# Ledger of designs, part 7: peptides against a protein of PDB entry 7QUU

Target 1, 43 residues: chain A of PDB entry 7QUU
Amino acid sequence: DAVEPSVEKEYKKIISFRDTVFEGKHQQFLVPNNVRLKFLRDR

## One batch from the design tools (peptide; aimed at target 1 E10 F39 D42)

Design b2_p13_2_s4 (made by RFdiffusion4, then SolubleMPNN; from b2_p13_2, 8 letters changed)
Fold by OpenDDE base, seed 2:
Structure b2_p13_2_s4 (fold): chain B 43 residues (1-43), chain A 13 residues (1-13)
Amino acid sequence: as target 1 above (43 residues)
Amino acid sequence: SLLEEFLKFVEEI
């Protein structure tokens, strides 16, 4: 199933926010790719 | 927000 381009753009903003806010303070909260794909599909 | 929905979704895994 193709993830809508709008949903993928919003997900990229969430990841960029995570990486910026948690950079150097926490182990990168590595969301597994299967979890990412499930969230983007089931939204 | 979408961010809050995503964070909740990840906490449930």
Scores: peptide ipSAE 0.059, ipTM 0.624, DockQ to the pose 0.401
OpenDDE base, seeds 1, 3, 4, 5: peptide ipSAE 0.050, 0.043, 0.054, 0.052; ipTM 0.606, 0.588, 0.615, 0.615

Design b2_p13_3 (made by RFdiffusion4; failed a check: the pose's geometry)
Pose (drawn by RFdiffusion4):
Structure b2_p13_3 (pose): chain A 43 residues (1-43), chain P 13 residues (1-13)
Amino acid sequence: as target 1 above (43 residues)
Amino acid sequence: TEEWLEEVIEELK
């Protein structure tokens, strides 16, 4: 499953969601310091 | 990619 047909579909839904959390203004999730580093460093 | 995001959302919840 190294690169499926799913990839771009996954990206558009995940990127947009992650990018909103990268601003930390996510309606469902308010993200502090530790979470900020977790997102950026891992991915 | 989806599995990792789901794990992070579970941790946030």

Design b2_p13_3_s1 (made by RFdiffusion4, then SolubleMPNN; from b2_p13_3, 7 letters changed; failed a check: the pose's geometry)
Amino acid sequence: LLEETLKFIEELK

Design b2_p13_3_s2 (made by RFdiffusion4, then SolubleMPNN; from b2_p13_3, 8 letters changed; failed a check: the pose's geometry)
Amino acid sequence: LLEETLKFVEELK

Design b2_p13_3_s3 (made by RFdiffusion4, then SolubleMPNN; from b2_p13_3, 10 letters changed; failed a check: the pose's geometry)
Amino acid sequence: LLKETLEFVKELE

Design b2_p13_3_s4 (made by RFdiffusion4, then SolubleMPNN; from b2_p13_3, 8 letters changed; failed a check: the pose's geometry)
Amino acid sequence: LLEWFLEEVKELE

Design b2_p13_4 (made by RFdiffusion4)
Pose (drawn by RFdiffusion4):
Structure b2_p13_4 (pose): chain A 43 residues (1-43), chain P 13 residues (1-13)
Amino acid sequence: as target 1 above (43 residues)
Amino acid sequence: EEFLEFLKELIEE
């Protein structure tokens, strides 16, 4: 499963979700310091 | 991979 047909579809949905959390204004999730670093460093 | 699964779990919630 190294690069499926799923990839772009997964990217568009995840990237937008993640990018909102990267601003930290996510309606469902308010993200502090540790979470900021987790998202950025890992991915 | 574990991080991608974590993001998919948050999206499903």

Design b2_p13_4_s1 (made by RFdiffusion4, then SolubleMPNN; from b2_p13_4, 6 letters changed)
Fold by OpenDDE base, seed 1:
Structure b2_p13_4_s1 (fold): chain B 43 residues (1-43), chain A 13 residues (1-13)
Amino acid sequence: as target 1 above (43 residues)
Amino acid sequence: SEFEKELKELLEK
């Protein structure tokens, strides 16, 4: 099934976050401790 | 953070 545009946009943000935190390709930013990846489980 | 842990678990396997 085709992924909804909103979910695809969120996925792209997660990829950018991966590059920032794990690969050091971008400026580091802080993520709140209580944030969770619910959209990947609910969609 | 818990977010970073979940992301690492999902994307680095």
Scores: peptide ipSAE 0.037, ipTM 0.497, DockQ to the pose 0.057
OpenDDE base, seeds 2, 3, 4, 5: peptide ipSAE 0.037, 0.036, 0.036, 0.035; ipTM 0.486, 0.486, 0.493, 0.475; seed 4 fails the geometry check

Design b2_p13_4_s2 (made by RFdiffusion4, then SolubleMPNN; from b2_p13_4, 6 letters changed)
Fold by OpenDDE base, seed 4:
Formats: C-alpha cells, sequence, structure tokens
Structure b2_p13_4_s2 (fold): chain B 43 residues (1-43), chain A 13 residues (1-13)
C-alpha cells in the first residue's frame, strides 16, 4: 500500500516532538509505516 | 480525534 504523504508528514511531526521532549529519557524505537497509518486513520 | 487535532495545532505554531 502506498503511504499517503500527508499522513506520513503528520506522524513525523508527532515523533519529532516526542523525541525532543523525551530526549535522553527513553529508548528510541522504530515505528513501522503501517502502524503509523493505522494510528492516524483511526483518530 | 480531538487530542490529535490539538497536538497538530501545537506543533504547527
Amino acid sequence: as target 1 above (43 residues)
Amino acid sequence: DEVLKELKELLEK
């Protein structure tokens, strides 16, 4: 399935915010694109 | 989702 560019852009902003706020406090983890699309579509 | 909407608005300021 093609990742919608708008949805991927919005998710990247959320992840960037999280990583900035929690810098050095939490382990980084990879979020798969299918999980990203589901998370934003179901909200 | 209102929480996602508010978060988007905060990140776009």
Scores: peptide ipSAE 0.033, ipTM 0.518, DockQ to the pose 0.175
OpenDDE base, seeds 1, 2, 3, 5: peptide ipSAE 0.026, 0.030, 0.027, 0.026; ipTM 0.488, 0.488, 0.479, 0.487

Design b2_p13_4_s3 (made by RFdiffusion4, then SolubleMPNN; from b2_p13_4, 6 letters changed)
Fold by OpenDDE base, seed 2:
Structure b2_p13_4_s3 (fold): chain B 43 residues (1-43), chain A 13 residues (1-13)
Amino acid sequence: as target 1 above (43 residues)
Amino acid sequence: KEIEEELKELLEK
């Protein structure tokens, strides 16, 4: 299934946020407030 | 810690 370019961009932001949190790097990844982690869980 | 675990579960797919 071709992941829509919008969903892929949101997913890449969440991955970057995860990697930053786990690396203990306090980079404020602006996870857009519209990145419903719930939406990724429900797929 | 809790947010980190939830983010792992979401990204293991």
Scores: peptide ipSAE 0.030, ipTM 0.491, DockQ to the pose 0.051
OpenDDE base, seeds 1, 3, 4, 5: peptide ipSAE 0.028, 0.023, 0.029, 0.029; ipTM 0.494, 0.448, 0.483, 0.486

Design b2_p13_4_s4 (made by RFdiffusion4, then SolubleMPNN; from b2_p13_4, 5 letters changed)
Fold by OpenDDE base, seed 3:
Structure b2_p13_4_s4 (fold): chain B 43 residues (1-43), chain A 13 residues (1-13)
Amino acid sequence: as target 1 above (43 residues)
Amino acid sequence: KEFWEELKKLLEE
């Protein structure tokens, strides 16, 4: 099943964000106010 | 709960 290019792009962003958070490289000062992870809003 | 610990759990699922 070919994942739509739109869904694959959003998945890559989620994985990159995960890896940054787990690596402790997430400086609390560098969350762009515009990275509303939409998936955190619907739960 | 700390924001980061809740976020880690949501990204581990």
Scores: peptide ipSAE 0.058, ipTM 0.568, DockQ to the pose 0.046
OpenDDE base, seeds 1, 2, 4, 5: peptide ipSAE 0.054, 0.057, 0.053, 0.056; ipTM 0.551, 0.556, 0.548, 0.556

Design b2_p13_5 (made by RFdiffusion4)
Pose (drawn by RFdiffusion4):
Structure b2_p13_5 (pose): chain A 43 residues (1-43), chain P 13 residues (1-13)
Amino acid sequence: as target 1 above (43 residues)
Amino acid sequence: EKELLEEIKELIE
């Protein structure tokens, strides 16, 4: 499963979701310091 | 990375 057909579909849904959280204005999720670093350092 | 991707997919669902 190293690069599936799923990849772009996964990216569009996950990138937009993640990018909203990267702003931290996510309606469902308010993200503080530790979470900021987790998202950026890992991925 | 894979663990974080799975957690993000669960949150999206």

Design b2_p13_5_s1 (made by RFdiffusion4, then SolubleMPNN; from b2_p13_5, 5 letters changed)
Fold by OpenDDE base, seed 2:
Structure b2_p13_5_s1 (fold): chain B 43 residues (1-43), chain A 13 residues (1-13)
Amino acid sequence: as target 1 above (43 residues)
Amino acid sequence: VKKLLEELKKLLE
């Protein structure tokens, strides 16, 4: 299934934010709070 | 917190 490039981009941001949180890296991963909240609401 | 993070990890794998 071809995921739309826009949707794939937002998933990559969420995954990279996950990795940053798990690794305890203080890298300011600028995932917009609205994207995170949308993903959490859709599940 | 740790449990929620592990659940989120599994959902994004």
Scores: peptide ipSAE 0.031, ipTM 0.503, DockQ to the pose 0.048
OpenDDE base, seeds 1, 3, 4, 5: peptide ipSAE 0.030, 0.024, 0.029, 0.031; ipTM 0.487, 0.468, 0.494, 0.502

Design b2_p13_5_s3 (made by RFdiffusion4, then SolubleMPNN; from b2_p13_5, 4 letters changed)
Fold by OpenDDE base, seed 2:
Structure b2_p13_5_s3 (fold): chain B 43 residues (1-43), chain A 13 residues (1-13)
Amino acid sequence: as target 1 above (43 residues)
Amino acid sequence: VKELLEELKKEIE
């Protein structure tokens, strides 16, 4: 299935958010665990 | 949530 270039950009942002928040791959964005759980409940 | 984010990873990689 050809993913629309707009949809691909949105998915890349979701993955970057995952890597930053869950995996801590971006140590520059240390999201506290309480804030992580808030973002997961509010979306 | 984590499962959906791992599925989205496999679609873009």
Scores: peptide ipSAE 0.041, ipTM 0.529, DockQ to the pose 0.068
OpenDDE base, seeds 1, 3, 4, 5: peptide ipSAE 0.030, 0.026, 0.026, 0.028; ipTM 0.506, 0.497, 0.492, 0.510

Design b2_p13_5_s4 (made by RFdiffusion4, then SolubleMPNN; from b2_p13_5, 4 letters changed)
Fold by OpenDDE base, seed 2:
Structure b2_p13_5_s4 (fold): chain B 43 residues (1-43), chain A 13 residues (1-13)
Amino acid sequence: as target 1 above (43 residues)
Amino acid sequence: VKKLLEELKELIK
């Protein structure tokens, strides 16, 4: 199943965010404001 | 935060 390049890009950002937060790396996860996962705002 | 991270971990397994 070819995941759309837009959806794959969002998943890669979710993974990178997960890894950054779980590793306790205070690396500012520069999520560009345009890629702010909308579902992270509702919970 | 921790619950959301566990939910994200399950979504990406």
Scores: peptide ipSAE 0.028, ipTM 0.500, DockQ to the pose 0.054
OpenDDE base, seeds 1, 3, 4, 5: peptide ipSAE 0.026, 0.025, 0.024, 0.027; ipTM 0.482, 0.478, 0.475, 0.491; seed 1 fails the geometry check

Design b2_p13_6 (made by RFdiffusion4)
Pose (drawn by RFdiffusion4):
Structure b2_p13_6 (pose): chain A 43 residues (1-43), chain P 13 residues (1-13)
Amino acid sequence: as target 1 above (43 residues)
Amino acid sequence: SSEEWLEKVLEEL
């Protein structure tokens, strides 16, 4: 499953979700310091 | 997968 047909569809849903959280204004999730670093460093 | 990784990160919030 190294690169499926799923990849772009996964990216568009996940990138947008993540990018909102990268601003930390996510309606469902307010993100502090530790979470910021977790998202950025891992991915 | 990318979805499984994101789900795990959201559970750890």

Design b2_p13_6_s1 (made by RFdiffusion4, then SolubleMPNN; from b2_p13_6, 7 letters changed)
Fold by OpenDDE base, seed 5:
Structure b2_p13_6_s1 (fold): chain B 43 residues (1-43), chain A 13 residues (1-13)
Amino acid sequence: as target 1 above (43 residues)
Amino acid sequence: SLEEEFKKFVEEI
């Protein structure tokens, strides 16, 4: 089954967010995961 | 950038 274009777009945002915010310059101990998930949802 | 948007968001909480 082809992934819906909307689902693929949201997946690309989640991966970009992970790489920039979780694994990049912003360490997990500085900003809680619930705050990061709120940012992703409200963006 | 996404990084700059996240920095602004964290400064507002």
Scores: peptide ipSAE 0.089, ipTM 0.657, DockQ to the pose 0.170
OpenDDE base, seeds 1, 2, 3, 4: peptide ipSAE 0.085, 0.086, 0.085, 0.080; ipTM 0.652, 0.647, 0.652, 0.651

Design b2_p13_6_s2 (made by RFdiffusion4, then SolubleMPNN; from b2_p13_6, 9 letters changed)
Fold by OpenDDE base, seed 3:
Structure b2_p13_6_s2 (fold): chain B 43 residues (1-43), chain A 13 residues (1-13)
Amino acid sequence: as target 1 above (43 residues)
Amino acid sequence: SLEEETLEFVKEI
């Protein structure tokens, strides 16, 4: 099934977050096709 | 920064 463009965009954000914050972790975040990511600033 | 951010998953609407 084709991933919705909205979900693909949020997946790319997870990967960017992983690569910048979790350097050296080779595990990819799996994003379900019906789920969108948000980044929330820690308060 | 991205280090100040927390990951949250929400259902697509």
Scores: peptide ipSAE 0.036, ipTM 0.511, DockQ to the pose 0.141
OpenDDE base, seeds 1, 2, 4, 5: peptide ipSAE 0.032, 0.025, 0.032, 0.033; ipTM 0.495, 0.473, 0.498, 0.514

Design b2_p13_6_s3 (made by RFdiffusion4, then SolubleMPNN; from b2_p13_6, 10 letters changed)
Fold by OpenDDE base, seed 2:
Structure b2_p13_6_s3 (fold): chain B 43 residues (1-43), chain A 13 residues (1-13)
Amino acid sequence: as target 1 above (43 residues)
Amino acid sequence: SLEEEFLEFVKSI
């Protein structure tokens, strides 16, 4: 399924934030990508 | 922020 450009942009922000916050300190939250995309659609 | 909302969501699952 093609993710809408708006949803993809917000997803990239979440990933960038996650990677920055957890870089070298924590295992990435084991949140599946489908759950992250659900959050963005339901927002 | 969107990032704070996401962290709250992740804490709720």
Scores: peptide ipSAE 0.112, ipTM 0.684, DockQ to the pose 0.221
OpenDDE base, seeds 1, 3, 4, 5: peptide ipSAE 0.104, 0.095, 0.094, 0.093; ipTM 0.682, 0.674, 0.674, 0.669

Design b2_p13_6_s4 (made by RFdiffusion4, then SolubleMPNN; from b2_p13_6, 8 letters changed)
Fold by OpenDDE base, seed 1:
Structure b2_p13_6_s4 (fold): chain B 43 residues (1-43), chain A 13 residues (1-13)
Amino acid sequence: as target 1 above (43 residues)
Amino acid sequence: SLEEEFLKFVKEI
């Protein structure tokens, strides 16, 4: 299923935030992709 | 922000 462009854009923001905030200072909270997609759908 | 909401959501799992 093609992820809608809006959902993909929000997903990319969440990833960028995670990578910027958690890369180098805290254990990368390995949030599974299904959890990220659930958050975006339930919002 | 979306980022703050995501961090809250992840802490509840």
Scores: peptide ipSAE 0.105, ipTM 0.669, DockQ to the pose 0.254
OpenDDE base, seeds 2, 3, 4, 5: peptide ipSAE 0.092, 0.085, 0.099, 0.101; ipTM 0.657, 0.654, 0.660, 0.656

Design b2_p13_7 (made by RFdiffusion4; failed a check: the pose's geometry)
Pose (drawn by RFdiffusion4):
Structure b2_p13_7 (pose): chain A 43 residues (1-43), chain P 13 residues (1-13)
Amino acid sequence: as target 1 above (43 residues)
Amino acid sequence: HEEEWLEKVLEEL
């Protein structure tokens, strides 16, 4: 499953969701310091 | 695999 057909579809849904959280203004999720580093460092 | 990773990160929130 190293690069599926799913990849771009996954990306558009995940990137947009993540990018909102990268701003930390996500309606469902307010993100502090530790979460900021977790997202950025891992991915 | 990217979706599963994201779901795990969201559960840890």

Design b2_p13_7_s1 (made by RFdiffusion4, then SolubleMPNN; from b2_p13_7, 8 letters changed; failed a check: the pose's geometry)
Amino acid sequence: KLEEEFLKFVEEI

Design b2_p13_7_s2 (made by RFdiffusion4, then SolubleMPNN; from b2_p13_7, 11 letters changed)
Fold by OpenDDE base, seed 5:
Structure b2_p13_7_s2 (fold): chain B 43 residues (1-43), chain A 13 residues (1-13)
Amino acid sequence: as target 1 above (43 residues)
Amino acid sequence: KLEEEFLEFVKSI
């Protein structure tokens, strides 16, 4: 099934943020709001 | 801290 282009862009941002946090590169990658909401719900 | 917990959560994705 083709992932919607909007959803794919969000996943790429999540991965880029994760990789930057692991690399200690403090570039403020915008964590998508859906990821922030998932964290707050599942905490 | 909430920020540290959030970073750990993002690392788990």
Scores: peptide ipSAE 0.101, ipTM 0.684, DockQ to the pose 0.052
OpenDDE base, seeds 1, 2, 3, 4: peptide ipSAE 0.100, 0.086, 0.083, 0.098; ipTM 0.676, 0.661, 0.666, 0.679

Design b2_p13_7_s3 (made by RFdiffusion4, then SolubleMPNN; from b2_p13_7, 9 letters changed; failed a check: the pose's geometry)
Amino acid sequence: KLVEEFEKFVKEI

Design b2_p13_7_s4 (made by RFdiffusion4, then SolubleMPNN; from b2_p13_7, 12 letters changed)
Fold by OpenDDE base, seed 1:
Structure b2_p13_7_s4 (fold): chain B 43 residues (1-43), chain A 13 residues (1-13)
Amino acid sequence: as target 1 above (43 residues)
Amino acid sequence: KLEKEFLEFIKSI
């Protein structure tokens, strides 16, 4: 199943944010708004 | 508290 290019681009941003946060780099990566909204909805 | 919960959510993705 080909992941839609929009979904793949979003996934890559989430993974990059995760990896940087876990590497102890205090870089506030811009988490996509839909990921923040999913967190707030599913909480 | 909310920031820690958000970080744990991001770990689960």
Scores: peptide ipSAE 0.078, ipTM 0.644, DockQ to the pose 0.051
OpenDDE base, seeds 2, 3, 4, 5: peptide ipSAE 0.067, 0.071, 0.069, 0.061; ipTM 0.632, 0.631, 0.637, 0.617

Design b2_p13_8 (made by RFdiffusion4)
Pose (drawn by RFdiffusion4):
Structure b2_p13_8 (pose): chain A 43 residues (1-43), chain P 13 residues (1-13)
Amino acid sequence: as target 1 above (43 residues)
Amino acid sequence: EKEWLEEVIEELK
């Protein structure tokens, strides 16, 4: 499963969700310091 | 990518 057909579909849904959280204005999730670093360093 | 994101969302919840 190293690169599936799923990849771009996954990216569009997941990138947009993640990029909202990267701003930290996510309606469902307010993100502090530790979470900021977790997202950025891992991925 | 999906599994990792789901784990992070569970931790946030």

Design b2_p13_8_s1 (made by RFdiffusion4, then SolubleMPNN; from b2_p13_8, 7 letters changed)
Fold by OpenDDE base, seed 1:
Structure b2_p13_8_s1 (fold): chain B 43 residues (1-43), chain A 13 residues (1-13)
Amino acid sequence: as target 1 above (43 residues)
Amino acid sequence: LVEEFEKFVEELK
């Protein structure tokens, strides 16, 4: 079954969020964990 | 999202 394009777009956002904020895979620079947690709260 | 996070970090420097 082909995943609906809407659902695939939402999963890609969740993965990109995890990789950017928690795993840092998409971070161009090292960010402290307190700054990452502040972004999560204050966005 | 990546750009929004990068912008947030630049505003904290």
Scores: peptide ipSAE 0.048, ipTM 0.511, DockQ to the pose 0.167
OpenDDE base, seeds 2, 3, 4, 5: peptide ipSAE 0.046, 0.047, 0.047, 0.047; ipTM 0.511, 0.509, 0.507, 0.515; seed 2 fails the geometry check

Design b2_p13_8_s2 (made by RFdiffusion4, then SolubleMPNN; from b2_p13_8, 9 letters changed)
Fold by OpenDDE base, seed 2:
Structure b2_p13_8_s2 (fold): chain B 43 residues (1-43), chain A 13 residues (1-13)
Amino acid sequence: as target 1 above (43 residues)
Amino acid sequence: LVKEFEEFVKELE
């Protein structure tokens, strides 16, 4: 099934945000430590 | 955006 263009656009924003936060371009307090640690564990 | 990221990471559980 082709991912709907709306869902793909939202996914790309989430990934871009993730990458920017982990690159230190955003203050780390915007992402809860539990979410951050989960992401680092599941990668 | 932050909330959407938290929701997305919760849906991956």
Scores: peptide ipSAE 0.049, ipTM 0.502, DockQ to the pose 0.151
OpenDDE base, seeds 1, 3, 4, 5: peptide ipSAE 0.036, 0.036, 0.037, 0.039; ipTM 0.474, 0.475, 0.475, 0.475

Design b2_p13_8_s3 (made by RFdiffusion4, then SolubleMPNN; from b2_p13_8, 8 letters changed)
Fold by OpenDDE base, seed 3:
Structure b2_p13_8_s3 (fold): chain B 43 residues (1-43), chain A 13 residues (1-13)
Amino acid sequence: as target 1 above (43 residues)
Amino acid sequence: LREEFLKFVEELK
């Protein structure tokens, strides 16, 4: 099943955000989840 | 990306 190019682009953004912003457990507690989700949506 | 996220969080305060 070919994933639609739009959906694949969104997943790549989420993965890149996870791996680049939250390089450690401590950074995951400094910002609320709603702020993280807003950044991913508005970028 | 990290610096872009930190700027976005600073603008929300």
Scores: peptide ipSAE 0.033, ipTM 0.516, DockQ to the pose 0.132
OpenDDE base, seeds 1, 2, 4, 5: peptide ipSAE 0.031, 0.032, 0.032, 0.031; ipTM 0.510, 0.518, 0.517, 0.519

Design b2_p13_8_s4 (made by RFdiffusion4, then SolubleMPNN; from b2_p13_8, 9 letters changed)
Fold by OpenDDE base, seed 1:
Structure b2_p13_8_s4 (fold): chain B 43 residues (1-43), chain A 13 residues (1-13)
Amino acid sequence: as target 1 above (43 residues)
Amino acid sequence: LRKEFEEFVKELE
């Protein structure tokens, strides 16, 4: 199943932002994608 | 947090 290139680009940006903002503060919790998007939405 | 993410997403384009 090919993820649309637009959705893959947005996903990579979300991961890069997460890694930059939370670098050194959070152990790699395998947070489900829906919970990650909710956390970014609520703040 | 959303504004900071939207700014970060623009800097990566």
Scores: peptide ipSAE 0.066, ipTM 0.629, DockQ to the pose 0.165
OpenDDE base, seeds 2, 3, 4, 5: peptide ipSAE 0.069, 0.050, 0.052, 0.052; ipTM 0.629, 0.598, 0.592, 0.587; seeds 2, 3 fail the geometry check

## One batch from the design tools (peptide; aimed at target 1 K13 D42)

Design b2_p14_1 (made by RFdiffusion4)
Pose (drawn by RFdiffusion4):
Structure b2_p14_1 (pose): chain A 43 residues (1-43), chain P 14 residues (1-14)
Amino acid sequence: as target 1 above (43 residues)
Amino acid sequence: EKEELEELIEEALE
């Protein structure tokens, strides 16, 4: 499963979700310091 | 912790 047909579809949904949390204004999720670093360093 | 975040992301997208 190294690069499936799923990749771009996963990216569009996941990137937009993640980019909102990268701003930390996510309606469902308010993100502090530790979470900021977790998102950025891992991916 | 990463797996939990991935599961939460998949659940939010569903």

Design b2_p14_1_s1 (made by RFdiffusion4, then SolubleMPNN; from b2_p14_1, 7 letters changed)
Fold by OpenDDE base, seed 2:
Structure b2_p14_1_s1 (fold): chain B 43 residues (1-43), chain A 14 residues (1-14)
Amino acid sequence: as target 1 above (43 residues)
Amino acid sequence: DLEELEKKLKEELE
């Protein structure tokens, strides 16, 4: 069945938003190597 | 936040 163009547009928005939020969350957990090395030196 | 994700998804589907 051909997905209606409206539903395909909404789906693409959902996927783009999910990916942006996932990348943002992943970046929050991605401690930069320089910060990681500082944290290891202070222990 | 999952709640913020659900809220924004709802706003995009309205």
Scores: peptide ipSAE 0.030, ipTM 0.520, DockQ to the pose 0.261
OpenDDE base, seeds 1, 3, 4, 5: peptide ipSAE 0.029, 0.026, 0.022, 0.028; ipTM 0.515, 0.449, 0.441, 0.503

Design b2_p14_1_s3 (made by RFdiffusion4, then SolubleMPNN; from b2_p14_1, 8 letters changed)
Fold by OpenDDE base, seed 2:
Structure b2_p14_1_s3 (fold): chain B 43 residues (1-43), chain A 14 residues (1-14)
Amino acid sequence: as target 1 above (43 residues)
Amino acid sequence: DLEKEDELIKKELE
């Protein structure tokens, strides 16, 4: 069954929002740039 | 991208 184009548009917005929020959260779990740069300098 | 998040929130509030 073809999803109605209105529902598909809303779904794409939700996915784009989710992915943007996830990227922001994922970066918080990544080593902060200052800590990463310290680690790279100490090698 | 926080700017893109804010833009998406604004579009859902319209």
Scores: peptide ipSAE 0.031, ipTM 0.525, DockQ to the pose 0.216
OpenDDE base, seeds 1, 3, 4, 5: peptide ipSAE 0.029, 0.024, 0.026, 0.027; ipTM 0.515, 0.469, 0.486, 0.496; seed 3 fails the geometry check

Design b2_p14_2 (made by RFdiffusion4)
Pose (drawn by RFdiffusion4):
Structure b2_p14_2 (pose): chain A 43 residues (1-43), chain P 14 residues (1-14)
Amino acid sequence: as target 1 above (43 residues)
Amino acid sequence: SFLELLKELLELSE
């Protein structure tokens, strides 16, 4: 499963979701310091 | 994995 057909579909939904959390204004999730670093360093 | 965590958080947000 290294690069499936799913990839772009996954990216569009996950990238937008993640990018909102990268602003930290996510309606469902307010993100502090530790979460900020977790998102950025890992991915 | 981190990708699985993002998928789970996304499903919960829906």

Design b2_p14_2_s1 (made by RFdiffusion4, then SolubleMPNN; from b2_p14_2, 4 letters changed)
Fold by OpenDDE base, seed 2:
Structure b2_p14_2_s1 (fold): chain B 43 residues (1-43), chain A 14 residues (1-14)
Amino acid sequence: as target 1 above (43 residues)
Amino acid sequence: SFLEELKELYEKSL
């Protein structure tokens, strides 16, 4: 079954967030290991 | 909490 475009768009944002914050992988930039989850530790 | 919401989003993405 085709996932609705709205749901797919939201899911892609969650994946992009996961990759950036937890894995340090993003299509546009790499997040250094020492910066990963730093903003979560400071809150 | 904001942290728990982010963890939930992470878990939903696995």
Scores: peptide ipSAE 0.039, ipTM 0.504, DockQ to the pose 0.112
OpenDDE base, seeds 1, 3, 4, 5: peptide ipSAE 0.036, 0.036, 0.035, 0.037; ipTM 0.487, 0.464, 0.452, 0.473

Design b2_p14_2_s2 (made by RFdiffusion4, then SolubleMPNN; from b2_p14_2, 5 letters changed)
Fold by OpenDDE base, seed 1:
Structure b2_p14_2_s2 (fold): chain B 43 residues (1-43), chain A 14 residues (1-14)
Amino acid sequence: as target 1 above (43 residues)
Amino acid sequence: SFWEELKELYEKSL
């Protein structure tokens, strides 16, 4: 089933956020340490 | 909260 374009767009934002969390910030958002550590543990 | 929602979305993306 083709993923709806809107859902794909939001998914790509989540992936972008997830990928930048290693540096402690997203393009637009400072990532709190507790959130960063969770992302590092869950990957 | 915004960050809790993002964490949930992240978990769903794994």
Scores: peptide ipSAE 0.046, ipTM 0.502, DockQ to the pose 0.104
OpenDDE base, seeds 2, 3, 4, 5: peptide ipSAE 0.027, 0.034, 0.031, 0.027; ipTM 0.427, 0.491, 0.439, 0.403

Design b2_p14_2_s3 (made by RFdiffusion4, then SolubleMPNN; from b2_p14_2, 4 letters changed)
Fold by OpenDDE base, seed 1:
Structure b2_p14_2_s3 (fold): chain B 43 residues (1-43), chain A 14 residues (1-14)
Amino acid sequence: as target 1 above (43 residues)
Amino acid sequence: SFWEELKKLLEESE
């Protein structure tokens, strides 16, 4: 199934955010506006 | 903690 380019772009942002959270580098997440996943707000 | 819950939500989103 071809993942829509929009969904793939959001998924890549989620993974990048995850990796950043897990690396412990952000005790205070200044989530950049471009990484504000609409997907995580709708769940 | 907030961070542990967020990590679980992110893992479930994969």
Scores: peptide ipSAE 0.063, ipTM 0.575, DockQ to the pose 0.047
OpenDDE base, seeds 2, 3, 4, 5: peptide ipSAE 0.060, 0.057, 0.058, 0.055; ipTM 0.579, 0.554, 0.561, 0.562; seed 3 fails the geometry check

